# Peptides against a protein of PDB entry 4AID: the designs that were tried, part 175

Target 1, 242 residues: chain A of PDB entry 4AID
Amino acid sequence: FDIKRKTIEWGGKTLVLETGRIARQADGAVLATMGETVVLATAVFAKSQKPGQDFFPLTVNYQEKTFAAGKIPGGFFKREGRPSEKETLVSRLIDRPIRPLFVKGFKNEVQVVVTVLQHDLENDPDILGMVAASAALCLSGAPFMGPIGAARVGWVDGAYVLNPTLDEMKESKMDLVVAGTADAVMMVESEIQELSEEIVLGGVNFAHQQMQAVIDAIIDLAEHAAKEPFAFEPEDTDAIKA

## One batch from the design tools (peptide; made by RFdiffusion4, then SolubleMPNN)

Design b2_p25_7_s4 (from b2_p25_7, 9 letters changed)
Fold by OpenDDE base, seed 2:
Structure b2_p25_7_s4 (fold): chain B 242 residues (1-242), chain A 25 residues (1-25)
Amino acid sequence: as target 1 above (242 residues)
Amino acid sequence: MTFLRGEAVLDEAGNFVRLEFTVER
């Protein structure tokens, strides 16, 4: 088994990105761990476009398996076959920053699946799922202009906190989720309790700085474990407007 | 409680131009 692993310290926690053990049939597959929270991200893409495909057919599915449901808050309400509200929201959080980073004109089917395998009740699997999805896409050979990083930022006792625990979040005046590339912030989602715009913008900058270590870790993993890039030439659509 | 949403605006080449914010109260 050719198992490749990257380990970093991130916000006082150990982040592990692993490939080569699970889901080898996917184009990319990453097992990501932070604390005792564990997610599996898989990326699969079609090697041809369907005839008449007019839009980019990206699907992102975040799911929390029933095996973790004894530890997942709200796991009792999961009817088999319908995404929970959380699963729907997190699927969108993963989709939003990755969708714009695919090469223009690429209309092959892409499926990203993030599965929560374990939850520690301290580390939310949403941020870990975003990181794992980014890593799986970078390993896949799909024409994805990643990696993205992601971070959650809290505001606790007058300071920014990177990826605050579920208990620290009860004391936080901010729930700020940021995703971005090395160069740019791609997505922000925030709930704010009576904070200044300056503190919020400072939180976005803090998140973008802190996610660089994750971006670098994904790049290092990809240098060792990525598949050959899928040969895709964008149709020069500008040549049709001339 | 205030909700902030930000989305990247990209150019025709897919380069980052700016982040656009929507504030909901």
Scores: peptide ipSAE 0.311, ipTM 0.860, DockQ to the pose 0.852
Fold by OpenDDE base, seed 1:
Structure b2_p25_7_s4 (fold): chain B 242 residues (1-242), chain A 25 residues (1-25)
Amino acid sequence: as target 1 above (242 residues)
Amino acid sequence: MTFLRGEAVLDEAGNFVRLEFTVER
């Protein structure tokens, strides 16, 4: 197997991005690890547009498998066949920052699947899932103008904390999720307990600065492991209907 | 508890223009 791996230190934890071992049938596939939390992201895209396709058909599915559910807070209530509230929310957190970064006029079907394989009960797989999905898209050859980085920011004891543990988050006055490119913040989602706008905006900036190391790690992995870019030329008529 | 949502506004070329915030209280 041609296994390629990037390892960085990020927020005092080791982040590992690996490709070439699992899900080789996908256009892109990344195994991401932080602590003992492990996710698999896969990206698949159609090589042609469906006749009469009028919108961009992106589907994002975040899922926590039943064998990991014994380590997932709230995982015991999985009714067979419906996403949990968490799985639905995280699927949206991944979708929101990646959707606007596809080349305009690209209307081929794209499927991103993030699967939690292991949970350590310290590192939430949502941020790791966002990073892994970004990396899988960059490896796929899809016309995706990424990478996206992501970070969670807490506010604990009057300071910003990068990717707080689940236990540190109980003491946090902020749950701030940020995703962005190297140049721009693309998405913010936050729950805030009576903090000033200055602290929140400072948290967004802190997140964007801290995610640069992840963006650089995805770029380095892609330089070594990406497929050839899919030859896509938008028809002139699709660029004019914005 | 306050909820903050931010979304990027892009131009017709897909370039970043600004981040728009919605605050729910």
Scores: peptide ipSAE 0.310, ipTM 0.859, DockQ to the pose 0.722
Fold by OpenDDE base, seed 3:
Structure b2_p25_7_s4 (fold): chain B 242 residues (1-242), chain A 25 residues (1-25)
Amino acid sequence: as target 1 above (242 residues)
Amino acid sequence: MTFLRGEAVLDEAGNFVRLEFTVER
């Protein structure tokens, strides 16, 4: 196996991004690890547009499979079939920041699948899933203007905490999820308990600063392992309105 | 509990313009 791996220290935890071992049939595939939480992201895209396709057919599917469920809090044997509420919410959380970053006019089918393989009960697989999905897309050759980074920010004992553990989050007055590019914040989602707007905006800035190391790690991985970019020329649809 | 949602506003070329926030109380 030609395995490429990037390892960084991130928020006092080891983040590992790995490609080339599993899911080789995908356009991009990344195994991401933080602590003992492990996710597999795969990106697959069609090499042609379907006739009459009028919208961008991106599907994001986050899954907590039954083999990992024995290590997920409240993980009873989920019946294979319907996504849980959590899986639906996290799928949207991953979709939101990546969807705008595809080249305008690209309408080939794109499927991103994030599978939780292991959960350590400390590190939530949602942030790791966002990072892994970003990395898998950057490796795929799809016309994706990423990478995105992602971070969770807590507010514990009057300070920002990067990617708080599930136990630290119980003491946190903020659950702030941020995703963005190197240059811009793309998405914010936050639950806040009696905090000022200044603290929240400071948390967004803190998240964006802290995710740069992840963005750089994805870029470094892509430089060593990305497929050739898919040749896509957007049809000039603005010429039809003249 | 207050919910904050932010979304990037992009121009027609896909460039970042601003982050817009919605606060639900």
Scores: peptide ipSAE 0.300, ipTM 0.855, DockQ to the pose 0.777
Fold by OpenDDE base, seed 4:
Structure b2_p25_7_s4 (fold): chain B 242 residues (1-242), chain A 25 residues (1-25)
Amino acid sequence: as target 1 above (242 residues)
Amino acid sequence: MTFLRGEAVLDEAGNFVRLEFTVER
């Protein structure tokens, strides 16, 4: 099997993006590792639109598997079937920045599945899942105008911290998740403890700057490993006649 | 504790226009 791997140092941690070993039946598949946290993202898309499909049918499913759950805080015996609150929230965090980046008029079914395979109790798999999902989509050949990057920013001892550990987050005055393209911030989600707007906006900018290395890593992986782009011509929506 | 949500506003072509923020207190 042809394994392609990109490795970068990111926020004092090693980020690894790997493709070609696992989930080869998917259109795109990326194994992402940060510290000892490991996620698998898969992207699958239909090669035709369903008759009468009026909306873009994107489904994002983030899953913390039971074998990893013994190391996941709050991981009770999830009966296979109902997502936890965390899984639901992280699925939305992944969905929000990627949904608007599909080519307008594309209405083929797209399924993104992010599976937590390992959790180190330091690195949250949510950010890693966002990165992996972006990479898997870029490899898939789907008409996706990514990549996106993602970052978490903390505020500890009067400084920004990129992707704080779960322990550093206990001391943080900010939990700021940012996702964006190379050019633009697409999504912000934040919990803030008595910080100025200036510090928060500075955190958004810091996140966007720090995610560029991840975006570049996804691009480099895609240049070597992406499938041929799916032949999709958007219907000329400029035919909304005056 | 304050919650901040930001979401990109796109034009009709899907280009980024601005980030809109909602603050929940």
Scores: peptide ipSAE 0.302, ipTM 0.855, DockQ to the pose 0.850

Design b2_p25_8_s1 (from b2_p25_8, 9 letters changed)
Fold by OpenDDE base, seed 1:
Structure b2_p25_8_s1 (fold): chain B 242 residues (1-242), chain A 25 residues (1-25)
Amino acid sequence: as target 1 above (242 residues)
Amino acid sequence: MEKEKEEIEKEREETLAELEKPALL
């Protein structure tokens, strides 16, 4: 197996991005680890557009398997077949920043699946899932203008905290999730308790600065392991407005 | 405990084997 691995220190934790061991039939597949939390992201895309496809058919599915989730306090037996509220929310958190980064006019079906394989009860798999999905897309050869990075920012004892643990989050006045490219913030999602706009904007900037190391790690992995870019020529949609 | 570990590992192996199949798009 040609296994490629990138390891960085990020927010005082080891982030590992690995490809080539699992899900090799996907266009892109990344096993991401932070602490003892482990996610697998897969990206698959159709090599042709469906006849009469009018919109970009991107599907993102985040799932926490029972064997990973069974350690989570309050993990009720998922009745087979319905996503949890968390899975539905995180699927949207991953979708929002990646959807705008596909080449305009690309309407081939794309499926991103993020599976939580292990949870350490400290590191939330949502941020790790966003990073893994970005990396899997960059490896796939799909016409994706990533990578994105992602970060969670807390506000604890009057300071920003990068990717707070679940225990630090109980003391945090902010749950700020940011995703972006090297150059731009693409998505902000926030739950805030009694903080100034200045602190929140400072948190967005802090997140965007801290995610650069992840973006660089995805680029380095892609340089060594990406598939050849899919030959996509966008139809000149400007010619239909004449 | 042992049976529960075996069931968990089997669910893990089945999940990984499912994830190795390309989604038929």
Scores: peptide ipSAE 0.143, ipTM 0.711, DockQ to the pose 0.582
Fold by OpenDDE base, seed 4:
Structure b2_p25_8_s1 (fold): chain B 242 residues (1-242), chain A 25 residues (1-25)
Amino acid sequence: as target 1 above (242 residues)
Amino acid sequence: MEKEKEEIEKEREETLAELEKPALL
């Protein structure tokens, strides 16, 4: 198996991005690890547009496996195959920053699946899932103008904390999730307690700076493991509005 | 602990084998 791996130190934790071992039938597949939290992202895209497809059919599904979820604090036992509230929220959190980065006029079906395989009770798999989904898309050959990075920022003891642990988050006055490209912030989601707008904006900037190492790691992985880009020519009708 | 680790690893292997099924697009 041609296994490619990128390892970086990120926020005092080891981030590992791996491809080529599992899910090789996907267009892109990345096993991402931070601490002992492990996620698999897969990206699959149709090689043709469906007849009469008027919109871009992107589906993003984040899922926590029962053996991982049974350790997650507040993880409701998935009774009866419905996504949990967390799974629904994280699926949207991943979807929001990636959807705008597909080439305009691309209307082939795209499915991104992020599966939590292990949870260490310290590192939340949502950020790791965003990173893994970005990496899987960059490896897939889909017309995706990524990568995105992602980061969570806390405010603990009067300082920014990159990807605070679940225990540090109990003391944090901020839960700030940021996703972006190298050049732009694409998404902000925030819960804030008694902090100034200046601290929050500083947190967004801090997140965007700290995610560059992840973006660079995805690029380096893609240079060694990406599939050939899918030959996509946008229909002239969508190009005329640029 | 060891048995629980073995069960988790087995469930992980089974899960990976399920995820190795082609996504039906």
Scores: peptide ipSAE 0.120, ipTM 0.697, DockQ to the pose 0.452
Fold by OpenDDE base, seed 5:
Structure b2_p25_8_s1 (fold): chain B 242 residues (1-242), chain A 25 residues (1-25)
Amino acid sequence: as target 1 above (242 residues)
Amino acid sequence: MEKEKEEIEKEREETLAELEKPALL
């Protein structure tokens, strides 16, 4: 198997992005690890548009497997086959920044699946899942104008903390999740306790700066492992008005 | 404990094997 791996130090933690070991039948597949938290992202896209498709059919599914969740306090009972509230929220969190980055007029079905395979109880899989999904899309050949990076920013002891641990987050006055490209912030989600707008805006900027190392890591992985770009020419929507 | 660990490892193996199936779009 041609296994490609990128490793970076990020926020005092080792981030590993790996492709080519598992899920090789996907258009893109990335195993991402931070600490002992492990996620698999897969990206698959249809090679043709369905007749009469009028919208872009992107589906993002984040899932935490029972064997990963069984280490998480309260994770013991995914008995019902329905996404948890967390899985639903994180699926949307991943969807939001990636959806706008597809080439306009692309209406082929796209499925992104992020599976939490291991949880260390320190590193939240959501950020790792966003990074992995971005990487999987960049490897897939889909007409995706990524990568995106993502970061969580905390405010602990009067300082910004990149990707605080779940324990540090209990002391944090901010839970700020940012996703963006090299050039732009695409999404902000924030829970804030008694902080100024200046600190929050500074947190968004800090997140966007810190995610560049992840963006660069995805690019480096893609240079070595991406599939050939899917030949998609958007129909010139201006030609339909003549 | 041992049975629960074996069931968890089996679920892991089954999950990995399922993730190796083509997503049918």
Scores: peptide ipSAE 0.106, ipTM 0.695, DockQ to the pose 0.608
Fold by OpenDDE base, seed 3:
Structure b2_p25_8_s1 (fold): chain B 242 residues (1-242), chain A 25 residues (1-25)
Amino acid sequence: as target 1 above (242 residues)
Amino acid sequence: MEKEKEEIEKEREETLAELEKPALL
């Protein structure tokens, strides 16, 4: 196996991005690890547009495997094959920042699957899933204008905390999830308890600064492991409005 | 303990082998 790995220290934790071991049939596949939380992201895209396709058919599926979820206190055995509320929410959380970054006019089917393979009960797999999905898309050759980074920011004891543990989050006055490119914030989701707008804006800036190391790690992995870019020429739709 | 680790590792290997076959679009 031609295994390529990038390792960085990120928020006092080791982040590992790995490709080439598993899911090699995907266009892109990344195994991401933070602490003992492990996710696999796969990206697959169709090489042609379906006849009469009017919209961009992106599907993002975040899923937690039963053996990973079975360690989580309150993880119900998903007997019914339906996404949990968490899986539905995290699938949307991953979709939101990546969807705008596809080249305009690209309408080939794209499927991103993020699978939680291990959960350490400290590191939430949602941020790791966002990072892994970004990396898998950058490796795929799809016309994706990423990478995105992502970060969670807490506010504990009057300070910003990057990717707080699930226990630190119980003491946090802020749950701020930010996703963005090197140059721009693409998405903000926030739950805030009695904090000033200045602290929240400072949290967004802190998140965007801290995610640069992840963006750089995805770029370094892609320089070594990306597939050839898919030859996509968008139809000049602007020529019809003149 | 050891059997439970082996069973978890086997379920992990089976899951990884399943995930090596992404649903081709």
Scores: peptide ipSAE 0.101, ipTM 0.685, DockQ to the pose 0.564

Design b2_p25_8_s2 (from b2_p25_8, 8 letters changed)
Fold by OpenDDE base, seed 3:
Structure b2_p25_8_s2 (fold): chain B 242 residues (1-242), chain A 25 residues (1-25)
Amino acid sequence: as target 1 above (242 residues)
Amino acid sequence: MEEELEEIEKEREETLAELENPPLL
């Protein structure tokens, strides 16, 4: 296997982005690890538009497998084969920042699947899933103007915490999820307990600063492992408004 | 317990095998 790997220290944890081991037939595939939480993101896209396709057909599916919880007696992951509320929410969290970054006029079908393969009960797989999905799209050759980074920011003991553990989040006055490019914040989702707007805005800036290392790691992986860009010429839709 | 661990490992092996060949578009 031609396995390419990028490893960085991120928020006091090791982030690993790996490609070339699993899902090699996908357009892009990234195995991402933080702590002992492991996710696989796959990106596939159609090489042609369907006749009469009027909208961009992007599907994002985040899923947590029952085995990802490991040997935990009583398996918190679903016996019933239907997406949880969590999987539906995280699928939307991944969709929101990536959807605007596709080249305007691209209407080929795109499917992003994020599968949680292991959960350490400390590192939430949602942020890792966002990072992995971004990396898989950058490797795919799809006309995606990424990468995005993502970060969760907590507020614990009067300080910002990057990607707090599930236990640190119980003490946090802020659950702030930010996604963005190198240049721009694309998405903010926040639950806040009695914090000033200044602290929240500072949290967004902190997240955007801290995600640059992830963006750079995805770029470095893509420089070594990306497929050739898909030859897409958008129809000049601006010529119809003159 | 042993049967539950065997079922979990089987689900893992099946999922990894499915993920080696994701649906192509």
Scores: peptide ipSAE 0.247, ipTM 0.801, DockQ to the pose 0.736
Fold by OpenDDE base, seed 1:
Structure b2_p25_8_s2 (fold): chain B 242 residues (1-242), chain A 25 residues (1-25)
Amino acid sequence: as target 1 above (242 residues)
Amino acid sequence: MEEELEEIEKEREETLAELENPPLL
């Protein structure tokens, strides 16, 4: 198998992005690892638009499999056959920053699936899932103007912490998730306890700076492993306003 | 406990099979 891998040090942890081993029938597929947390992102897109498709049909599905928690008695994942509140939230966190980056007028169906395959109980798979989804889209050949990076920022002992562990998050006064491109912040989601707007804005800037290494890693992976870009010509929608 | 391990292993095998053959659009 032609396996391509990019490895970086990020926030004091090793981030690995791998393609070519699993899900090879997808347009893009990335296995991402941070610590012992492992996610697989797949991106697939239709090669034609459905007749009468009026909106961009993007679906994002994030799922945490019961086996990803390992041998933990009582399972971190409820056996309920519905997406958890977390899975629903993270699916939206991935959707929000990527949706605006598709070429205007593209209305082919796109499905992004992020599956948590292993969870180390320290590194939250949500940020890793955002990164993996971005990478899978960049490899797919879909008309996606990414990559995005993502980062979580905590505030512990009067300092910013990049991608705090689940234990560090118990002491954090901030849960700030940021996603963006090299040039722009695309999404902010935050839970904040008694912090100034200045600290929060500083956290957004810190996140955007720290995610550049991830963006660069996705670009480097894509240069070596991306499929040929899908030939998409946007219909000149400006000609309908004349 | 054995039944729970068998269910987890089955979920793993089914998930890996689905991931190897993602739905094509």
Scores: peptide ipSAE 0.255, ipTM 0.805, DockQ to the pose 0.638
Fold by OpenDDE base, seed 5:
Structure b2_p25_8_s2 (fold): chain B 242 residues (1-242), chain A 25 residues (1-25)
Amino acid sequence: as target 1 above (242 residues)
Amino acid sequence: MEEELEEIEKEREETLAELENPPLL
């Protein structure tokens, strides 16, 4: 198997992006690891549009498998919520920043599946899942104008913390999730306790700066492992007005 | 406990098999 791997240090943790081992039938597939948290993202897309397709049919499914918690009594320490609620929320969290980055007029079906394979109880799979999904799409050949990066920012002891552990997050006054491209912030999701707007905006900037290393890592992986771009010419929407 | 471990191992095997055969579009 031609396995490609990119490894970076990110927020004091090792991020590994790997392709070519698992899910090789997908258009893109990335195994992402941070600490001992492991996710697999797969991207598949239809090579033709369905007749009469009027919207872009993107589906994002994030799933946390029970076995990923390992032999820990109680399984996944789910944040407050049912598994299905977290999975639904994270699926939307991944969908939001990627959906706008598809080439306009592309209406082929796209499915992104992110599966949590292992959870270390320190590193939340959501950020890792966003990164993996971005990488899988960049490898797929789909007309996706990524990569996106993602980051969680905490506020602990009067400082920004990149991707705080689940334990550090209990002490954090901020849970700020940011996703973006090299050039733009695409999504912000935030839970904040008694912080100024200045600190929050500073957190968004900090996240966007810190995610550049991930974006660069995805680009480097894609240079070595991406499929040929799918030949998609958007119909000139200006030609329909003549 | 043994039954729970067997169910977890089965879920793992099924998931890995599904991931090796992702839905094609």
Scores: peptide ipSAE 0.206, ipTM 0.776, DockQ to the pose 0.578
Fold by OpenDDE base, seed 4:
Structure b2_p25_8_s2 (fold): chain B 242 residues (1-242), chain A 25 residues (1-25)
Amino acid sequence: as target 1 above (242 residues)
Amino acid sequence: MEEELEEIEKEREETLAELENPPLL
C-alpha cells in the first residue's frame, strides 16, 4: 500500500493526516488523528452532472460510530437511524466553509462523509473532522479551491488556547470555531461569556494564524498523494458573471 | 465487560470494512 502521512505538532498535540491505508476506493480518503481522537473523511464525486441538475448537490455527513460514541458525552441519545443534534451541527460546520470553495458551475454530486472512529475524551472530533474533510477533498481531484483549515479557540486564564481540551473548555469563556483558507476566514461560530468584541476578534485572528500549519500540512500531503485534477470546464454561462 | 468489549471490537472491524468500500458516485 502506498501510505502517505503528514505529522505536525499543533497546539501542543500531534496531528497526523494519513491516506492510502483505508477507503482507497473513494476519490479522497484521509485518516486524521489528534491525540487519540481518530476520524476518517471520505470524499466521492460523480464524474458527470445529472440531467436537469440546477444546483450544486453537496452532501456532508458527520457520523460518530457507537463504539466511539460510548465514550462521547451525550452519545447515549443516538436513536438508531437519526443523526444526533451534534452530528447535524458538525455536518453543517463542515459544509459551510467548503461549499463556497467549489468551482462555480460544478454541479456534479459530491458526498463528504466524516466518521469518528475513536474519541479520547480530550480532543473534540469536530475540528479534526473539518481538517480531515478538507484534506480528503484536496486529495480527491474534485474542483475544490481548498484547503480549509479549522481551529477551536478558548479563553482560559486570560489567554487564547488553541483547541482546548473538553476539560479546559469547562473553564473557557469562549468557544470559538473558525474555518478558513490561507487567505480568508470562511466561517465563524461562537459561544461567548462576558468577553469584549476585541478579545473575540483577536480569537478569530489567532485561529486563522494557527490553522496555517494545518493548511500547509494538507498541501504537503496533496502534493504527494492527490489524484489528477478532474477535467472540468465550467459552462460559459457561469463564467460570464465574473 | 469482556463480551461488551468483543462486541465493540467487532462493530469497529465491521465499520472499518464498510468504510473500505464507500459508496461511489
Scores: peptide ipSAE 0.107, ipTM 0.705, DockQ to the pose 0.656

